# Ledger of designs, part 9: peptides against a protein of PDB entry 2AUS

Target 1, 323 residues: chain A of PDB entry 2AUS
Amino acid sequence: ADIKREVIVKDDKAETNPKWGFPPDKRPIELHIQYGVINLDKPPGPTSHEVVAWIKRILNLEKAGHGGTLDPKVSGVLPVALERATRVVQALLPAGKEYVALMHLHGDVPEDKIRAVMKEFEGEIIQRPPLRSAVKRRLRTRKVYYIEILEIDGRDVLFRVGVEAGTYIRSLIHHIGLALGVGAHMAELRRTRSGPFKEDETLVTLHDLVDYYHFWKEDGIEEYIRKAIQPMEKAVEHLPKIWIKDSAVAAVAHGANLTVPGIVKLNAGIKKGDLVAIMTLKDELVALGKAMMSTQEMIERSKGIAVDVEKVFMPRDWYPKLW

## One batch from the design tools (peptide; aimed at target 1 V100)

Design b1_p10_2 (made by RFdiffusion4)
Pose (drawn by RFdiffusion4):
Structure b1_p10_2 (pose): chain A 309 residues (1-127, 142-323), chain P 10 residues (1-10)
Amino acid sequence: ADIKREVIVKDDKAETNPKWGFPPDKRPIELHIQYGVINLDKPPGPTSHEVVAWIKRILNLEKAGHGGTLDPKVSGVLPVALERATRVVQALLPAGKEYVALMHLHGDVPEDKIRAVMKEFEGEIIQRKVYYIEILEIDGRDVLFRVGVEAGTYIRSLIHHIGLALGVGAHMAELRRTRSGPFKEDETLVTLHDLVDYYHFWKEDGIEEYIRKAIQPMEKAVEHLPKIWIKDSAVAAVAHGANLTVPGIVKLNAGIKKGDLVAIMTLKDELVALGKAMMSTQEMIERSKGIAVDVEKVFMPRDWYPKLW
Amino acid sequence: SSKIEEWRAA
């Protein structure tokens, strides 16, 4: 997921006018929230659905959604997209996820076999692909390990299968997500407590600084997604519902294949929309016309890059 | 106690 993609510039002269839109980290606080995402450290106990409901109450929001469900007892990274950026969590499906898990073996098994068996579970699995498994600690029947997986991978099922492969059986004692695409345990990871308090600092004390840092621009959700940057003049057509045509492309990531989910970005690096690539990177470079991206969801409002009549 | 939280604290 976190492979740095090469950027290919097709139109080296394209410039963006600062009058239109906003750099993503410079939106007025209200707009910042309308187009924001929270990197929330979900506490054990509530369902992911319940956590989103609490967030909507705390921030007095109309809409919100999470990216990748965590079960009630699971803690950790839970990206919560807000308001107009609610559907941006779609961008996380192609990106992977990482967990730290505690596995309790129902029988005694030599560490040698435990490490050997765990390793064999990398690659593919049926219940999804397991990118990596790193054993952190093996204390008796308790195994602490870090695992990277494809989205939708049920870790409980993975541990159960490891238990079968060992014959002794296994139980997942606890699970914490440490990564969900570009969201990880860094300075942007916030708790529900921080969110409530920072909201009070803003609505009661008039200080926006803390609630601002607790909420990330929606562009954060597409950090690991292939991108196509378009001219200012092309943003309006897309923002108004048109698919993206090749003439509007300024630069793009290498490795884009037909059918790939892509992010359409302005030259300010704001998210315009998510869509499916109808062409490859090379075809987008060589061709002068045609639909480059079948737009699935538009995020940018029509007001930022307006059509003038 | 959580083994994961202890590991994270260390």

Design b1_p10_2_s1 (made by RFdiffusion4, then SolubleMPNN; from b1_p10_2, 7 letters changed)
Fold by OpenDDE base, seed 5:
Order: sequence, then structure tokens, then C-alpha cells
Structure b1_p10_2_s1 (fold): chain B 323 residues (1-323), chain A 10 residues (1-10)
Amino acid sequence: as target 1 above (323 residues)
Amino acid sequence: ASRIAAYLAR
């Protein structure tokens, strides 16, 4: 998620009309909620679906969705996309995850051996999805980006782990235990990151949401609920971006594919088939789509379909039709 | 208290 992407400018003279659209930082509170994502600290106990249902009740919402299931016993970062933003979770499902895990060993192992063996699990691992997963139980490769041992206390190993989406930490700990020769199990698990969402000042509890909604509805204080909800654009920060002309925004908002002449600037390293975010010059999310060209092809070509638009988020009336 | 929560609160 922290990959700094270079920005290539195609049209340095392109300006944006300040009267059009609603920049993420300038939305009225009702509109901010309609296009919002909560960085929720999920408590242990409830399912991710129960927590989403509670948020809908607390905030009087018709629709919401989560950015990737946490098991009932697992706490931590659960992005919850609200109302019109609900489908932005499509960008979060494939995003990398970080966890802090407590592994309990079933025998005594020297600390140096624990450290050496756990380092060997950085990189590619072969996993079979657990019986409780909705995923077909086929062997699959997953990436472990890093393992950081935080504490070793006898048979208890506390560690941070960065992983590819759909890596099972319970299975990783089982394999580490086998490699150590004593066996192991997962005693505790917390998710500390889901793509652009992490443990920071934006992390809120269900209790915080109850209080902040009350302050808004009963006391007229919007500040707390405004800070507790992130703009939907936060949920696409980890994606490669393409910024478009004001004249192209309404067409894309109506579901038209993005053509090359509409591009003002774009990230380097886009490949054909990548999920990309189409943005206005005010950093508003217009749509998600599939890149039909590389970054290089989008620079060199004067015409053609750059992005196959899969999901529109922006309302059709925020920008005028200029065709 | 979760041993994870106790560590992350330090």
C-alpha cells in the first residue's frame, strides 16, 4: 500500500472549475456520510456482518459493507464503507494486510532457532484455505511480505506480519510450528492494517460512533462524526490513479469508458488489467475500472479506450455534460 | 486483557 507512484503529466495546462464537484474535504456532512468509510476497531466477539449491521443502526443507514472479513475472535482494523461508497470495498479486498499475532509453541525451542525459522517464512508460502472459508480448498501460493518478532516469552511468540490478501495467519503459525518440530497454534490475532487503513487517529470504536452521532443529532456538533468518517477516496489511495479533464468527468459518471484524450495525469507502472481509480483534478473518485492500456501506451497514444469503467461512484450531476 | 492490546498500548 505504501508504494510511492510517480505522477506523469500529459496536459500541464488543464485547469478545473472550482464550482463543479464536491472535493473530499468540502462535502456537507450528509454528503460526507453518503460517500464515507469508517476505519473501525472491530471488537472481539461479534462477526464482521453483525458489526456492519450495528453501524447501520447507529448511523441510520440503508446500506454498508466491509473491506474484508475478520473472524469473530479477531479484533482490529475493519474498513466499513457507507451508503454510496459501499462498493469501494472492491478496492480493499485485494489489498495487503498486516496483523499482530500471538503464537503459542507446544514445546521448548531456543530463541535463535525461533528467529531463524520465522525468517525463512518471509516470501512465498503454500497454503490450503481452512474449512470455514468460502474459498475453494485448493493449494495456493501467498506472499508474506515481512515478519517482525516483537517479543519472545518462553513458548509465546508475539510477531507482526505483512501478508498478501487471503493469507491465513492460523495456517502460517501451524507451518512455523511444524518447521520448529514442536508444533504451534494461534492464541491471539489482531489486524493492524488493511491497505490504506491502519491503526492511527482515524481508528474509531462502536462506542465512539454512538457518542459522535448523538453529538451531531442532539447537540448540533458535526466535528466528531465528520472526523470519524473518512472520505471514500481514502479507500483507493493504494490504487494507481488516472486524473481526467473536467470535460470527461460527466461522461465517465454516466458509465462511459475513459478514452486517452480525457487523461490529464496518471501514475507510472499501470499495466493492462490493473484495477485503477479514475479521479478528477480535485482528487474526487469518479469510478473504478480495468486498465486497457499500460501507462506507456496511455502516454504514446492519441486515442483509444484507456480504462474499462466497472463501477461509477460520482453522481451524474456534479459535473456538466460537455459533449 | 489481550497480550496484543497490552503490547500495542506501550
Scores: peptide ipSAE 0.371, ipTM 0.903, DockQ to the pose 0.879
OpenDDE base, seeds 1, 2, 3, 4: peptide ipSAE 0.363, 0.366, 0.367, 0.357; ipTM 0.902, 0.903, 0.903, 0.901

Design b1_p10_2_s2 (made by RFdiffusion4, then SolubleMPNN; from b1_p10_2, 7 letters changed)
Fold by OpenDDE base, seed 3:
Structure b1_p10_2_s2 (fold): chain B 323 residues (1-323), chain A 10 residues (1-10)
Amino acid sequence: as target 1 above (323 residues)
Amino acid sequence: ESRIARYLAE
């Protein structure tokens, strides 16, 4: 999520009309909710689906979706996309995750050996998805970006771990236990990060949402509920972006593919096949799509399909049709 | 309280 991406400007003269669209910071509260994502602190106990259902009930929503399942016993960062933003969760599924985990060892191991062995698990690991996973049970590699040991208390090892999406911490701990020769299991787990969503001031509980919704509906105070909901654009911060001309926005909002002439600026390092966010010059999310060109091709070519538009978020009427 | 909750509260 923290990948700094260079921005390459293709058209430095492109301007945007301030009267068109609704920038994330300028949405009325109802519209903000319609295009919102909650950084939820999921409690231990309920399923991620139950929590989404509760949010829908609390906020009187027709639809919502979550940015990656947490097991019932797992707490922490669960992005919940609301209403028209519901499908933005597809951008969060492939995003890196961070956890704090408690590993319990099944035997005594010297601390130096624990530290040494856990360090060896940074990098590429081989995992088989668990039976309960909808993912095919084929061996696959996953990246462990970092392991930070926070505390060692006898057989209990508390650690922070950054991982590629779909890395199973339970399986990681099992393998660490095997490598230590004594075995281990996951005693506790909390997700502390899901892509751009982390433990920060935007993290809210279900109780907070109840209270904040009440303050809005009964007391007319929208500030709390406004702060509790992030704009959907937050959910794509980690993606490579392509910014488009005002004249291209309506076409993309109608589901047309983005062509090269519509590009104003773009991130470096886009590869063919990458998931990209198509943005207005006011940083509004228009659509998600699959890059059909590299960044270099999008710069060098004068025509062609740059992005195969997969999911439109922006309403069709926010920008005028200019063709 | 979970060990994680205690750690994060410190």
Scores: peptide ipSAE 0.308, ipTM 0.882, DockQ to the pose 0.883
OpenDDE base, seeds 1, 2, 4, 5: peptide ipSAE 0.297, 0.305, 0.299, 0.287; ipTM 0.879, 0.882, 0.879, 0.872; seed 1 fails the geometry check

Design b1_p10_2_s3 (made by RFdiffusion4, then SolubleMPNN; from b1_p10_2, 6 letters changed)
Fold by OpenDDE base, seed 3:
Parts: structure tokens; sequence; C-alpha cells
Structure b1_p10_2_s3 (fold): chain B 323 residues (1-323), chain A 10 residues (1-10)
């Protein structure tokens, strides 16, 4: 998520009308909630679906969705997208994840051997999805970006791990245990990151949400609930972005594909087929789509479909029709 | 408290 992407400017004279749209930091509280994502600290015990149902009840919402299932026993970072932002979770499903895991070894292993073997699991690993997964049980490669051993206490190994989406930490620990020759199992697991969402000041509990909603509704204090909910734009921070002219916003908001003339600036390194976020010049999320061109093609070409728009988020009336 | 929770609180 922390990949700094270069921004290439195509039109340095493009301006935006301050009267159009609702920038993420200037949304009225009700609108902020409608386009919000909660960085929830999921407690151990409930399913991710139960937690989403509780949030809907607490905040009196019709719709919400989560950015990737955590097992009942797993705690930590669960992004929950609200109302009109619900489908922004599609941007989070392919995002990298970080966990802190407690591995219990089934035998005694020298610390030096533990460290050496765990280091070998950085990189590409082969996994078979568990039986309970909705995913076809085919062998697949996954990337382990890093393993950081935090503590070794006899047979208990506490470690941080960064992984590609859909890497099973339980399976990783099983394979580490096999490589160590003694076997191992996952004793505890917490997710500490899901794409741009991490353990930081934005992380809130279900109890926090109850209290903050009460302060707003009963005491008229909106500050707490406002801070507890992130703008939906947070959920796309890790994606390559394309910023568009004010005149192109309404068309895209109506579901039209983005054409090259509408582009003001874009991130470097977009490839054909990439998921991209289409943004206004005020950093408002208009839509998600599939890049039909590379960054280079979008710079060099004067016409053509740049992005196949897959999901619109922005209301149709935030920007005027200028076509 | 989980061992993870203790570690993160330290």
Amino acid sequence: as target 1 above (323 residues)
Amino acid sequence: SSRIARYLAE
C-alpha cells in the first residue's frame, strides 16, 4: 500500500470548480457516513459477517460490506465500507495483508534453525486452499513479502508477516513446521494491515462506534463519529489513480468509459488490465475500472478508451453534465 | 489477553 507512485501531469492548466462535488474532508456528517469506511478492530469470536451486521445496527445503516474475511478467532484490521461506499471493498480484496501470528512448534528446535528456515519462506510459496474456502482447491503460488520474527519463547514463535492476498497463514505455519521437522500449528492470529488500512489512530472498536454514535445523536457532538469513519477514498489509496477534468466527471458518474481527453494527470506504471481509481481534481473517487491502456499509451494517444468503468461511486448530480 | 495483545501493548 505504501508504494509511492509518480504522478504524470498531462494538463497543468486544468482547474476545478470549488462549488462542484464534495471533497472527502468537506462532506457533511451524513454524507461522510454514506461514503465511509470504518477501520474496525474486529474482536475475536464473531464472524466478519456478524460484525458487519452489528455495525449496520449501531449506525442505523441499510448496507455495508467488509474488505476481506477474517476467521471468527482472528482479530484486527477489518475495513467495513458503508452504504454507498459498500462496493469499494473490491479494491481491498486483492490488496496485500499483514498479520502478527503465534506459531506453536510441536518439538524443540534451536532458535538459529527457526530463524534460518523462516527466512526461506520469504518469497514465493505453493499453497492449496483449505476445504472450507469458496476457492477451487487448486495449487497456487502466493508471495510472502516479509517475515519478521518478533519473539521466540521455547516452542512459541511470534512473528509479523506480510503476504499477498489470499495467502493462508495457517498453511504457511504448517509448512514451516514441516520444514523444521517437528510440525507446527497456528495458536493465535491478528491482522495488522489490509492494504491502506493498518493499526493506527483510525482503528476503532465496536464499543467506540456505540459511544461515538451516542455522542452524535444524543449530545450533538459529531467529531468522534466523523473521526471514526474514513472517507471511501482511503480504500483506494493503494491503487493507481487517474485524475480527470471536471467536464468528464458527470459522464463517468453516469457509467461512461473514461476516454483519453478526460485525463488531467495519472500515476506512472499503469498496465493494461490493472484496476485503477478514477478521481476528480479534488481527490474524490468517481469510479473503479480496468485500464485499457498503459500509462505510456494514455500519454501518447490523443483518443480512445483509457479505462473501462466497472463500478461508479460518485452520485450523478455532484458535477454538471458538460458534454 | 492474547499473547499478541500483550506484545502490541508493550
Scores: peptide ipSAE 0.268, ipTM 0.865, DockQ to the pose 0.870
OpenDDE base, seeds 1, 2, 4, 5: peptide ipSAE 0.261, 0.268, 0.255, 0.252; ipTM 0.863, 0.866, 0.860, 0.857; seed 4 fails the geometry check

Design b1_p10_2_s4 (made by RFdiffusion4, then SolubleMPNN; from b1_p10_2, 4 letters changed)
Fold by OpenDDE base, seed 2:
Structure b1_p10_2_s4 (fold): chain B 323 residues (1-323), chain A 10 residues (1-10)
Amino acid sequence: as target 1 above (323 residues)
Amino acid sequence: SSKIAEYLAK
């Protein structure tokens, strides 16, 4: 479940000027694309990098990046951040993921034993990254949040699994097969969720993007391409947020750290070291940064650095310099 | 045929 974070109001009298900025729902189409993220249904076959390169060609873009690699044979949810939003993938890489997987067993196992053993794999597991991974081949723990068996057909087990970022489903299936005593391999895999991106009405194919871009460029119809691209703010929905005064926006957009006096409201449960999204009062993403204080410290203190700003997204001119 | 695609199409 998307844990709705409690919002604590620090300044209930803070107002925002409607003339400043570009709220996610009010961006001109060109600006919407520049600050966009596509919820792509990646086809099986191509690499995630090839798919990103195709999107750049289709949409005539200079930059794009993906929110977490899918193997060539793996289909489903691949968030692709566009142009000025490209760096928002930093928020998506550590996000939890869901998959539907088909496991093929190398021997016959009673269904009751399959169900019992798979339930034991909920929680912390030890994994070694595969050789093909860019990640160092050190043993590491990963969380399996849930396993839901969808269907058992003889030696074929279809299941849904929620996992911590960088959990290898192929390795999980290998370990399940060992625990069952017969061995197993991953026959099929689809990603159904990557953080805030899931299988819903926002999921689009490469073919959809070709058509929707054509409708815009040749027919002047913006509606389809506008719906096919999510605002970059979607990519930070799962992060703790801090909302800031209009007077603080320009400084943060110039790369200044957020100080405590700039805070209007914030999510509960922020810890020192957390990745946080700095937002305007119009829910525009200004920057990503590292929390230097807890939520409680940001409420109680009158001064100090609240957030070390790491990645600025907002242009410097959307809000006036009020300092 | 993908068993996953067949399942998700139901």
Scores: peptide ipSAE 0.351, ipTM 0.897, DockQ to the pose 0.919
OpenDDE base, seeds 1, 3, 4, 5: peptide ipSAE 0.336, 0.185, 0.192, 0.179; ipTM 0.891, 0.837, 0.843, 0.834

Design b1_p10_3 (made by RFdiffusion4)
Pose (drawn by RFdiffusion4):
Structure b1_p10_3 (pose): chain A 309 residues (1-127, 142-323), chain P 10 residues (1-10)
Amino acid sequence: ADIKREVIVKDDKAETNPKWGFPPDKRPIELHIQYGVINLDKPPGPTSHEVVAWIKRILNLEKAGHGGTLDPKVSGVLPVALERATRVVQALLPAGKEYVALMHLHGDVPEDKIRAVMKEFEGEIIQRKVYYIEILEIDGRDVLFRVGVEAGTYIRSLIHHIGLALGVGAHMAELRRTRSGPFKEDETLVTLHDLVDYYHFWKEDGIEEYIRKAIQPMEKAVEHLPKIWIKDSAVAAVAHGANLTVPGIVKLNAGIKKGDLVAIMTLKDELVALGKAMMSTQEMIERSKGIAVDVEKVFMPRDWYPKLW
Amino acid sequence: SAVDTLRAKM
């Protein structure tokens, strides 16, 4: 997921007017929240659905959604998209996820076999692909390991299968998600407590600094997604419901294939929309016309890059 | 850390 993509510039002269839109990290606090995402450290106990409901109550929001469900006892990274950016969690499906898990073996197994068997579970699995498994600690029947997987991969099922392969059987004692696409355990990971307190600092004490840092621009959700940057003049047509045509492309990532989920970005690096690529990168460069992206969801409001009559 | 949190339950 976190492979740095090459950027190919087709129109080296394209410029963006600062009058329109906002750099993503410079939105007025209200707009920042309307188009924000929280990198939340989900506590064990509540369901992911319940956590989102609490967040809507805390932030007095109308809409919110999480990216990738964590079970009630699972803690860790739970991206929660807010308001107008709620659907941006769609961008996380192609990006991978990473967990730290504690596996309790129901029988004694030599460490040698445990490491050998765990390694064989990398690649493909049926329940999804397992990118990597790194054993962190093996203490008796307890195995602590880090695993990277494709979205929708049930770690409980993976541990169960490892138990079968070892014949002794296995139980997942605990699980914590450490990565969900671009969201990881860094300075943006916040708790529900921080969120409530920072909201009070803002609504009661008038200080927006803390609630601002606790919420990321929605563009964070597409950091690992192939991108197509378009001219200022093309943003309005897309913001108004039109698919993206090739003439509007300024630059794009290499490796885009027809059918890929892409993010359409302004030259300020704001998220305009998510869509499916109808052409490849090379076709987008060589052709002068045609629909480049079948837009599935528009995020940018019509007001930022207006159509003037 | 995530590792230390889980390691405490071993």

Design b1_p10_3_s1 (made by RFdiffusion4, then SolubleMPNN; from b1_p10_3 with D4E T5R)
Fold by OpenDDE base, seed 5:
Structure b1_p10_3_s1 (fold): chain B 323 residues (1-323), chain A 10 residues (1-10)
Amino acid sequence: as target 1 above (323 residues)
Amino acid sequence: SAVERLRAKM
């Protein structure tokens, strides 16, 4: 999510009509909810599925989905996409994760040795998925981006860890314990980040959502529920983006593939096969798709399919048909 | 913070 992407302008004369679409900051409250994502502080105890069912009841919603399972005992950042935004979770599933973990060692180990061995687990690790995972139990490589030891107190080690999606912190701690020669287990775990979602002012509880929905429905105060729900565009901030002409928006909203002439600007470093977000010039999410060209090919070519459109989010009527 | 809540378990 922290990858700064250069923006390359292909058409510097492209303007947008202010009468078309609904920019993320200008949606009426009902429409904002329909295209919303909650940065939920999941409590320990319930499953991620039970929490999604509670949010649907609290907010009177037909559909919702989460950006990546947290185990019942695990707390912290759970993105919950609402209604028409529900499928934006596909952008969050492959996103990096951060956790704070408490590891308990089963024997005494010098602090210098703990620090040295934990640093060796930065980079590529081999994991077998746990029995409770929906994933086939094949050995797989995963990236550990960083390990930051926060505190060591005797046999207790508090640390922050940044990992590739689907890295199992319980298995990491087990392997660290084996490498230390004494064994270890995961005492506590909290997720502090899921792609663009982190512990910040946007993090809300289930209790906050109950109160904020009540203030809107009974007192007519929409401010709290508006702030508690992020626009769906937040859930794609970590993706490479392609911004398109107003004349291309309605075609893509009808499920047409994006062609090279529709591109106004794009991020550097797009590769063929990458998941990309197709945006309007007002930073509205039109669709997610698979890049069929590199950034360089999208600049150099005058024609061809740039993006294979996999999932449309924008309604078909927000922009006029100009074809 | 998350850190403070887990530190209180040490």
Scores: peptide ipSAE 0.103, ipTM 0.838, DockQ to the pose 0.914
OpenDDE base, seeds 1, 2, 3, 4: peptide ipSAE 0.020, 0.021, 0.026, 0.036; ipTM 0.683, 0.688, 0.708, 0.745

Design b1_p10_3_s2 (made by RFdiffusion4, then SolubleMPNN; from b1_p10_3, 3 letters changed)
Fold by OpenDDE base, seed 3:
Structure b1_p10_3_s2 (fold): chain B 323 residues (1-323), chain A 10 residues (1-10)
Amino acid sequence: as target 1 above (323 residues)
Amino acid sequence: SAVERLRALM
């Protein structure tokens, strides 16, 4: 999520009609909710699915989905995509995660040894998925981006950890405990980041959502519920982006693949096979798709399929058909 | 404690 991507301009003369679409900041409250993502502080206790079902009841929604399961006992950042934005969660599945974890050691270990051994777990680790995962129990590599020890109190080690998607912190702690020679278990876990979603002013509780929905429906005050819901575009901030001409938007919104002539600007470093966000010149999410070309190929070629469009989010009527 | 700080985040 923290990777700044260079923007390469292919058409510097491309303009956008201000009357077309609904930029994230200009959506009426009902439309903002229809294309929203909540940065939920998931409480410990309920499943991620129970929490999504509660949000649907609180906000009177037909559909919602979460950006990656937290175990019942795990609290913190759970992105919940609403209504027409529900499928944007697919962009959050491959996103890096951060956690704060409490590891309990099963024996006494000198603090210097704890620090040294935990530092060795930065980088590539080998994990076996737990029995409860729907994933085949094959050994797989996962990247630990960083480990920051926050506190050591005897046998209790509080640490921050940044990890590749689908890294099991419980398994990491088990392996750290084995490397320390005493064994260890995960006592507590909180997720502090899920891609672009973090612990910030956008983090809201289920109680906040109850109160903010009440203020809107009973008192006519929309400000609180508007701030509690992020635009769906937030859920794709970490993806490489391709910005398209107004004349290409309606075609992509109808499910047509993006062709090279439709590109106005794009991020550097797109590879064939990457998940990319197709954006308007007003930073509206049109669709997610698979890059069929590199950034360099999209610059050099005059024609061809640039993106295989997998999921459309934009309504078909926000932009006119210009073909 | 580390436990109290983690609980204050929860």
Scores: peptide ipSAE 0.030, ipTM 0.764, DockQ to the pose 0.201
OpenDDE base, seeds 1, 2, 4, 5: peptide ipSAE 0.008, 0.023, 0.019, 0.021; ipTM 0.514, 0.697, 0.667, 0.675

Design b1_p10_3_s3 (made by RFdiffusion4, then SolubleMPNN; from b1_p10_3, 4 letters changed)
Fold by OpenDDE base, seed 3:
Structure b1_p10_3_s3 (fold): chain B 323 residues (1-323), chain A 10 residues (1-10)
Amino acid sequence: as target 1 above (323 residues)
Amino acid sequence: SAVERLRSLM
């Protein structure tokens, strides 16, 4: 999520009509909710599915989905996409995660040895998925981006860890314990980040959502519920983006693949097969799709399918058909 | 404690 991507401009003369679409900042409250994502502070206890069901009840929603399961005992950042945005959670599945973990050691280990061994777990690690995972129990490599030891108190080690999607912190702690020679287990875990969603002013509780919905429905105060819900575009901030002409928007919104002539600007470093966000020039999410070309191919080619459109988010009527 | 700090975040 922290990767700043260069923006390559292909058409510097492309303008956008301000009357078309609904930019994230200009959505009426009902439309904002329909295209919203909550940065939920998931409490410990309930499942991620139970929490999504509660949000649906609180906000009177037909549909919602979460951006990656937290175990019942795990608290913290759970992105919950609402209504028409529900499917945007797929953009969050491949996103990096950060956790604060409490590791309990099963024996006494000198602090210097703890620090040295935990540093060796930065980089590539081999994991076997847990039995409860829907993932085949094949050995797989995962990246640990960083380990920051926050505190060592005897046998208790509090640390922050940044990891590739689908890294199991419980398994990491088990392997650290084996490398220390005493064994270890995960005592506590909180998720502090899921891609672009982190512990910040946008983090809200279930109680906040109850109160904020009440203030809107009974008192007519929409400000709190508006702030508690992020635009769906937040959920794609970490993806490579392709910005398209107004004339291409309605076609993509109808499920047509993005062709090279429709591109106005794009991020550098797109590879064939990457998940990309197709954006308007007003930074509205049109669709998610699979890149069929690299950035370089999208620049050099005059024609062809640039993106295989997998999921449309934008309504078909926000932009006119210009074909 | 580390536990109390983690709990204060939870």
Scores: peptide ipSAE 0.032, ipTM 0.777, DockQ to the pose 0.224
OpenDDE base, seeds 1, 2, 4, 5: peptide ipSAE 0.020, 0.016, 0.031, 0.020; ipTM 0.663, 0.645, 0.769, 0.671

Design b1_p10_4 (made by RFdiffusion4)
Pose (drawn by RFdiffusion4):
Structure b1_p10_4 (pose): chain A 309 residues (1-127, 142-323), chain P 10 residues (1-10)
Amino acid sequence: ADIKREVIVKDDKAETNPKWGFPPDKRPIELHIQYGVINLDKPPGPTSHEVVAWIKRILNLEKAGHGGTLDPKVSGVLPVALERATRVVQALLPAGKEYVALMHLHGDVPEDKIRAVMKEFEGEIIQRKVYYIEILEIDGRDVLFRVGVEAGTYIRSLIHHIGLALGVGAHMAELRRTRSGPFKEDETLVTLHDLVDYYHFWKEDGIEEYIRKAIQPMEKAVEHLPKIWIKDSAVAAVAHGANLTVPGIVKLNAGIKKGDLVAIMTLKDELVALGKAMMSTQEMIERSKGIAVDVEKVFMPRDWYPKLW
Amino acid sequence: SAHEKAMLAS
């Protein structure tokens, strides 16, 4: 997921006018929240659905959604997209996820076999692909390991299968998600307590600084997604519901294949929309016309890059 | 990390 993609510039002269839109990290606080995402450290106990409901009550929001469900007892990274950016969590499906898990073996197994068997579970699995498994600690029947997986991978099922392969059986004692696409345990990971307090600092004390840092621009959700940057003049057509045509492309990532989920970005690096690539990168460069992206969801409001009559 | 230690202690 976190492979740095090469950027290919097709129109080296394209410029963006600062009058239109906002750099993503410079939105007025209200707009920042309307188009924000929270990198939330989900506590054990509540369901992911319940956590989102609490967040909507805390931030007095109309809409919100999480990216990748965590079970009630699972803690860790839970991206929660807010308001107008709610559906941006779609951008996380192609990106992977990472967990730290504690596996309790129902029988004694030599460490040698445990490491050997765990390694064999990398690659493909049926319940999804397991990118990597790193054993952190093996203490008797307790195995602590880090695993990277494709979205929708049930870690409980993976541990169960490891138990079967070992014949002794296995139980998942605990699970914590450490990565969900571009969201990881860094300075943006916040708790529900921080969110409530920072909201009070803003609505009661008038200080926006803390609630601002606790919420990320929605563009964060597409950091690991192939991107196509378009001209200012092309943003309006897309923002108004049109698919993206090739003439509007300024630069794009290498490796885009037909059918890939892509992010359409302004030259300010704001998220305009998510869509499916109808052409490859090379076709987008060589061709002068045609639909480059079948737009599935528009995020940018019509007001930022307006059509003028 | 603190969480890893807490998981092991559990």

